# Peptides against a protein of PDB entry 3S8F, part 2

Target 1, 157 residues: chain A of PDB entry 3S8F
Amino acid sequence: VLTLFVAVPSLMTAFTVAASLEFAGRLRGGRGLFGWIRALPWDNPAFVAPVLGLLGFIPGGAGGIVNASFTLDYVVHNTAWVPGHFHLQVASLVTLTAMGSLYWLLPNLTGKPISDAQRRLGLAVVWLWFLGMMIMAVGLHWAGLLNVPRRAYIAQV
Target 2, 166 residues: chain B of PDB entry 3S8F
Amino acid sequence: DEHKAHKAILAYEKGWLAFSLAMLFVFIALIAYTLATHTAGVIPAGKLERVDPTTVRQEGPWADPAQAVVQTGPNQYTVYVLAFAFGYQPNPIEVPQGAEIVFKITSPDVIHGFHVEGTNINVEVLPGEVSTVRYTFKRPGEYRIICNQYCGLGHQNMFGTIVVKE

## One batch from the design tools (peptide; made by RFdiffusion4, then SolubleMPNN)

Design b1_p12_2_s3
Fold by OpenDDE base, seed 3:
Structure b1_p12_2_s3 (fold): chain B 157 residues (1-157), chain C 166 residues (1-166), chain A 12 residues (1-12)
Amino acid sequence: as target 1 above (157 residues)
Amino acid sequence: as target 2 above (166 residues)
Amino acid sequence: SLLEELLELVFG
């Protein structure tokens, strides 16, 4: 149980990012407990992508606690649960952050601003990626709980 | 005003940090509570048991598949299983319904998986170590053993069978 | 239910 204290640095980092988002939202005119969220730049794929990554990382982090728990890990280890966890951690947070970074980096490197069409397409790509990834992750976690093995092409269920 | 902004950021950070620490303790407490109150379904970790993978096929309880199933008591059996590239022995493993089965699983070559469909038996098998799993089959029939750890070119076809007899 | 099966799987 004490091993969970290793999560403290990660949590500090994650919630520091959350604090930055709240500050930014309030600077943009957001008020109240949740109004600052609406005030964030949801029309910018460079912003939306990493934020969606963070959202996907929350259940992934919870899964990390499960995987680190001796008794719970016995249930999920080497089942479809594990790749589900990876898809939340790597294929959502890391990948979406990379995608978002690209939407910021390319215009700055080329000196050409992103067109409105490109912006809208970028938003569509990011949201569709997130949606698909969440569906896949939920499916994999569910399959894992149903004892579908990892690294096997067949299963009883 | 940079100074004002800095103070505001600090306040938000302190709030979120406090929240994060509180949640951490909640999670730890929940895990501790669960472990303390719901231990009946927990499979205890077995004692570390070592074997020599280079001789396990020639001597000892894993050497003869025909003698792999050993009755250790009334309605109690120990089954010595080898997971190897690419299969299991004995195959099939025949055990009676309702008996307490202790699987002693090891590997002579590389790391394998031992995943029994229809059960909660799912362990990694390491050369040089013995994996111990206790299980009682309540229903007769055939249970497929699947390797869920990549072990080479024939990994995808590495299957075994447990036959539970009435 | 899925919840019941999960509980049995984890704590049963």
Scores: peptide ipSAE 0.009, ipTM 0.778, DockQ to the pose 0.125
Fold by OpenDDE base, seed 5:
Structure b1_p12_2_s3 (fold): chain B 157 residues (1-157), chain C 166 residues (1-166), chain A 12 residues (1-12)
Amino acid sequence: as target 1 above (157 residues)
Amino acid sequence: as target 2 above (166 residues)
Amino acid sequence: SLLEELLELVFG
């Protein structure tokens, strides 16, 4: 009940953020249904990191509803599914947001912009992190559906 | 300008809400599919049953492992299982193939897991509560019981066996 | 072409 209750405000927030991104993209010259996405500042790791975090959070949120369902929780509870869910929520959204915040905060606090090399390295780190997290998350969710237990070093699968 | 911006944002929000409705149906379909494909063979009980963990070893249906398997019908059995640090009793659990088995599982000490490999049986076992799971083993053989809830230093070695006989 | 117009409409 509590999870489902929190889901509603969270979805509202997500849609608001998405709307803001679309508006920003269109202000930057993006057109069409999806052209605004390409117009966003994908060359800035401070932007890319939290956006990728949000993208990872979407399936994680859906998983939250699954975990809150009595019947479906029986299927996934205490399996590898649960760590998969956690990694989408914490290791993607929270961690990537922290990374992005760092790329924004440090230059602003020091008054010194990051070098081009640092920017490129930052982009590489963020994208590689996201890719790795998605691979791991998909693997863990899949393993969970195959009944691989959590907190065990052995599985029949 | 502020009014214009507000209306523009509202329009985008409406679009995303429309998209969300479409995704809602997708999610419902996925949930339904998952439920239909992953719940076969196990029927969890909704009844909450309590037991005193301090006396469960001394008296009652869990006290004697030799009396743990009770035939309740021609092809129906109840098995009273204890999960403890660090194992299960009875061990092995012997049941006939094709019979409906009702597991009544509890713990005398700490929280444990009861995960039977090759089945959908996967429940937490709480001291003071009785977990009830109904299952029918269609294939004979040995099924390993795994503890999937950390319960102490011996957690990783806590295993049991269900032997299904023809 | 129709494809080009569609691409422009969607991603332009």
Scores: peptide ipSAE 0.000, ipTM 0.739, DockQ to the pose 0.022
Fold by OpenDDE base, seed 2:
Structure b1_p12_2_s3 (fold): chain B 157 residues (1-157), chain C 166 residues (1-166), chain A 12 residues (1-12)
Amino acid sequence: as target 1 above (157 residues)
Amino acid sequence: as target 2 above (166 residues)
Amino acid sequence: SLLEELLELVFG
């Protein structure tokens, strides 16, 4: 019940962020229906990280609604599906947002800009993290649908 | 112009909010579709039933594993299962193929899981409450019961077996 | 061409 109440505000927030991104992209010269996406600062890990987190949050959020659904929860409860959801929400969105925040915060706190090498490394870390997380999340969700239990080291699948 | 900028932002927000609303309905529809097409995966839960976990081992239908399987009708059985640290009783649980089985599971100690591999039986077992699951085994053989709720140091080794006889 | 216009519309 609580999840369902939170779902609407969360969606509103998410799409408000998307609106801000569109505005920013268009200010940066992006045009058309999707051209504004390309115009966003993809060379900045402080930007890329939270955006990738948001992308992971989309299926995660949908999964949250599933998990909160009484009937569907019976199917997925205490299966590998649940860890899959967690990794999208916490290990993806929250973690990537934290990573991105650090790339913004540290330069501001120290008064020193990040070097180009640090920037490139940051981009690599964020993208690799996202990729790995997506692979793991997909695997966990798939396993969950195959009725693999969580908190068990073996499965008869 | 600040006003112009704000108006533009508002327009984008309105568009995305509309999209959000549309997607919400899509998700709801998807859930509904899933439920409609996968009804076999839903096992109706029984009514809330309570027991005293402090006496469940000494008296009542869970007290004697030899009496745990009760025939309640033609091709219908009730199985009284205890999930405890760290195992299940009776073990094995022997039931006939094709019979309607009502599992009534409770715990004398802590919360456990009751996940039967190869089936959609998957419930949490709470001390003081009876979990009721109805299932019919179509195939004979052995089905492993796994505890999927952490219950202590021996949790990972907590297994049971259901033997379905042809 | 129509394709070019479409691409420009979407990604321009």
Scores: peptide ipSAE 0.000, ipTM 0.733, DockQ to the pose 0.021
Fold by OpenDDE base, seed 4:
Structure b1_p12_2_s3 (fold): chain B 157 residues (1-157), chain C 166 residues (1-166), chain A 12 residues (1-12)
Amino acid sequence: as target 1 above (157 residues)
Amino acid sequence: as target 2 above (166 residues)
Amino acid sequence: SLLEELLELVFG
């Protein structure tokens, strides 16, 4: 019972971050219910990367609740579901956050801004990475629900 | 101004917190739905049972594969299974269709997996512990057992078979 | 139009 209550502070934290993004977007001139999203700096890979990481982390967090459930974990444990969860948490959130951090840190450390070409390339990289991770993660979760085992080269389906 | 910013953030947090609570209930509902649709037919053990992995091959109910399947009642069986590097015993495991089977699974060496294809039987097997799973096979045929926990160089070749007889 | 107003309300 207490394990499921861990979801409460986690959700509070996650949606507090969302609230901060809304505030930032509105400060940048965004209006309406969702207009603030458009006002965020989507042209900056240092911003886009960690935000995409957070977006991947959302379904991963939902999966975390599932994995933390004693009864549900029995269903998904050591199936393709688990690596699907990991790729959302590590290969998406952590990796994209690291990418974003580098896009911010290196220009600041060197004192040289990134070129426009580098910026565009960076955006392409993080979006393609995110897209690939989402496709793989959805596939792995789906396969896991179909009882495809992890750490096995064969499956019934 | 930090004070104004803080006040503004708090206004948005109220909505997001409400959404957070709503999502919490959604997740609980999804958990309930998943349980109702995907966990039928398997009863996991709730008690911790211990064995000595160093002697489990020599003495006790796991020692003789020929005596691994024990009838405990009308249409009820207990099957003592060893998962080891790199296979299962007995192999094949022969059980009757429609019988309630209690699998008692342990390991003499390292951690293994016990994943039965075509079923929702999927447990880790730890040396020194007994994993208990209850299942009734409704369909006759062969069910492959897969090790889904890395256990060494031969992990990928570690398979077993359950034969369900009419 | 109503659609345009709605879009402006949501995404403006």
Scores: peptide ipSAE 0.000, ipTM 0.762, DockQ to the pose 0.022

Design b1_p12_8_s4
Fold by OpenDDE base, seed 1:
Structure b1_p12_8_s4 (fold): chain B 157 residues (1-157), chain C 166 residues (1-166), chain A 12 residues (1-12)
Amino acid sequence: as target 1 above (157 residues)
Amino acid sequence: as target 2 above (166 residues)
Amino acid sequence: SNAEERLKELLE
């Protein structure tokens, strides 16, 4: 059970970022419990990408706690559950954050702003990436619970 | 202006931090609840048993596949299994239905997996260590053993069989 | 149905 304390720094970081988002949204005119979310710059792929990564990280983090549980890990370890977890954590949060960072960094480094077409394309890319990752992750977690093994091309369920 | 912004940020951070800690405890509580309501299939970690992977094939209980299945009591057996590149020994493993089976699994070479389809048996097998799993097969038939840890060129074809007899 | 039955065996 004490192993679960490893989740504390991660949760602190995640919710600190959430706090920053709430602050930013409210500065942009958002009001109420959820109005600040709508006020965030959802038209900017540099913003959307890492936020979607954070959203994917929520179930991934919960899964991480499961994986860290001695008894529950017996159920999920080396099943399709684990790749599902990885894709949420790495291919979602880390990758989307990297994508978002590039959307911010490259225009600043080159001195050239992205065109509207590039912006729209960027939004499409990050949303589709997120959607694909969520579908795959749900499938992998589901398969894992059905005892589909990791690193195997066959399964009998 | 910076002071006001800083104060506001701190307020939100405190709130979210409190929420994060609360959620952590919720998760712990959920795990505890799950464990409390779980009725079977939990195998706790035992004492670390070690073996010499360089000699495990030549001496000891894993050396002879014909003697791998040992009856230890009424309706109780211990099965000494080797996971190696690329297969399992003995193969097939023959055990009676309804008997309590203790699998003692080790590897003479690299890390392997021991995943038995249709069961909750799923352990990694490390050279130099013995994995112990207890299981009772309720249904007769064949159960496939799958290596779910990459172990080399033949990993994808590394399978075994447990035959449960009536 | 088979998967569901097996799932119960695995998780209970």
Scores: peptide ipSAE 0.017, ipTM 0.807, DockQ to the pose 0.247
Fold by OpenDDE base, seed 2:
Structure b1_p12_8_s4 (fold): chain B 157 residues (1-157), chain C 166 residues (1-166), chain A 12 residues (1-12)
Amino acid sequence: as target 1 above (157 residues)
Amino acid sequence: as target 2 above (166 residues)
Amino acid sequence: SNAEERLKELLE
């Protein structure tokens, strides 16, 4: 019930962020339907991380609605599906947002800009993290649909 | 200039909000499609029923494992199952193939899970409440019951078996 | 293949 109450506002919020990104991209010279995406600062881990988090949030949010659905919950509840959802929401969105926030916050707090090496390393970290989380999440959702139980070390599938 | 900027931002916001609304309907449609094409195979067979977990082992339909399987009609059975730390009773649960089985599951101690492999039977079992699940086993054989809710130190070893006979 | 068959059975 709570999930459904917050689902719509959350979607609205997420897409308002997307709107801001489009505006920013267009201000940076991006044109066309997708050109504004390319114009965004993809060389900055403070930007890339939370954006990747948002991308992971899309299927995660959809899954949240599924999990909150009474009938469908009978299928997915306490299966590997649930951890899959968590890894999209917590281990992807929240974690990547935190990573990105640090890349913005630390330079400002210390008064020192990050080095180019640190920047490149940061980009590698957030992209690899995202990739790993997506693989894991897809696998967990898949396993969940195959009725692999949560909190069990064995399954007959 | 500021007004122009705000107007532009609002235009993008409106577009994305429209898109978000459309996606919402897509998600709803997908859920509806899933429900229409899949029955889930498990049907709640009753309303919430309460029991006293402190006496459920001593009196009532769960007290005697030998009487746990009750024929309620032609090709219909009710099975009274206890999930406890750390196992299930009766164990094994023996039921006929093709029969409509109503599982009535409760716990005398803590919250447990009742997950039957090979089926979509998957419920949490709360002390003081009876979980009711209706299912028909189409294939004979053994089905393992797994506890998928943490219930203590022996949780990982908490298993049961349903034997479906021809 | 086996998993797919089982999945079908579970979701029917």
Scores: peptide ipSAE 0.017, ipTM 0.772, DockQ to the pose 0.242
Fold by OpenDDE base, seed 4:
Structure b1_p12_8_s4 (fold): chain B 157 residues (1-157), chain C 166 residues (1-166), chain A 12 residues (1-12)
Amino acid sequence: as target 1 above (157 residues)
Amino acid sequence: as target 2 above (166 residues)
Amino acid sequence: SNAEERLKELLE
């Protein structure tokens, strides 16, 4: 019971970030229920990367609730489900956040802005990374539900 | 004006908090639904049973693989399994079809996994602790045991077999 | 089909 209550502050934190994004989007001229999303700076890899990380974190967080459930964890524990969860939480959220941070930090530290070509390349990198991670994560979760074991090179499917 | 901005942020936060709470209930509902419809996957927590890993190979019910399968009642067996670097004993584990099998699994060395393919048996095996799993094999045949917890250089080759006899 | 069947068995 207490374990599941951890979901409360976690969700509150996550959606507070979402609220900040909405505020930012509206400050940038976005209007309506969803117009603020389009108003966000999607042309900046420093922004896009961590946001994509957050998007990956959503299903990962949901999976976290599952993994934290005593009864449901029995189904998924030490299956391919677990690395699927990890790749959403670490390889997506943390990694993309780090990428985004670097895209912001390095230009500021060096005093040299990134070129347009570098910006476009950065966008391509983070989007491709996100796409690959989502494909892999879905596959791993699916495999896990099919009882594919973790840390094994062989499985009967 | 920072104050005005803060007020605006609070308004958005209220909406997202409401959504957050809604999602929380959705997740809880999904868990409840899963438990209600898939009860076979629910394994109750058992009492902690401990064993001395340093002596488990020399004395006790795990010491002799030939005596690992113990009939405890009509159509009821207890199987004392050791997971070790790098294998299982007994191997194969032979049990009757349709019998209620209680697996008592422990390790003399490091942490291992006990994942029985084709079943929902999937537990970690800790030295000094006994993992207890109850299962009834409905189909005869061979079931592969896989170690799904890294246990050393030979981890990838650590397999066992359960043979279910008619 | 085999995977689906096994999944059903695991989730029953």
Scores: peptide ipSAE 0.016, ipTM 0.800, DockQ to the pose 0.252
Fold by OpenDDE base, seed 5:
Structure b1_p12_8_s4 (fold): chain B 157 residues (1-157), chain C 166 residues (1-166), chain A 12 residues (1-12)
Amino acid sequence: as target 1 above (157 residues)
Amino acid sequence: as target 2 above (166 residues)
Amino acid sequence: SNAEERLKELLE
């Protein structure tokens, strides 16, 4: 009940953030239904990281509703599905947001901008992290549906 | 102009709010569809039943592993299983093929898992509570019981076996 | 193949 209750304000917040991104993209010259996305600052790891985190959080949020369902939870509970969900929420959203925060915070605190090389490296790190998390998450969710148990080193699949 | 900016923001917020509402309905529909089509194999939880974990080993239906399997009908059995650190009793659990088995599982010590490979049996076992799971084994053979809830140093080696006899 | 069969058993 609590999870479902929290889901509503969380969705509202998520789409409010999306609205802000659209507005920002349009201010940067983006036009059309999707053109504003391309206009966002994808060359800045401080931007890319939390956005990728948000993208990973979407399926994780849906999974949260699944986990909160009595009938569906019976299928997925204490299987590899659960750590898959957690890695989307914590290792994706929280971690990527933290990474992005560092890319913004350190230059601002020191007054020294990051070099172009550091920027490119940051982008590589963030994208690779996201890719890895998505691969692992998909794998864990799939394994969970195949009844691979959580907290066990063996599985009959 | 702050006023113009505010109006623009509101327009985008309204659009995304509408989208969010639409997506909410889509998700609800998907969940409903899943529940409607994939419920045949779900074993519903039984009524809450309590037991004293401090005495469950000394008296009652869990006290003697030799008497753990009780025939309750022509093709129906109740199996009283203890999950403990670190194993299961009885072990092996011997049941006939095709019979309806009601597992009554509890723990004398800490929380354990009861995950039977090859089946949809997967429950947590709490001290002081009795977990009830109903299942019919259609295929003979050995089914491994896995503890999927961390319960201590021997957790990784905590296994049991259900032997289904023809 | 085995995984697919088990998945069907679990979801049906």
Scores: peptide ipSAE 0.014, ipTM 0.780, DockQ to the pose 0.222; fails the geometry check

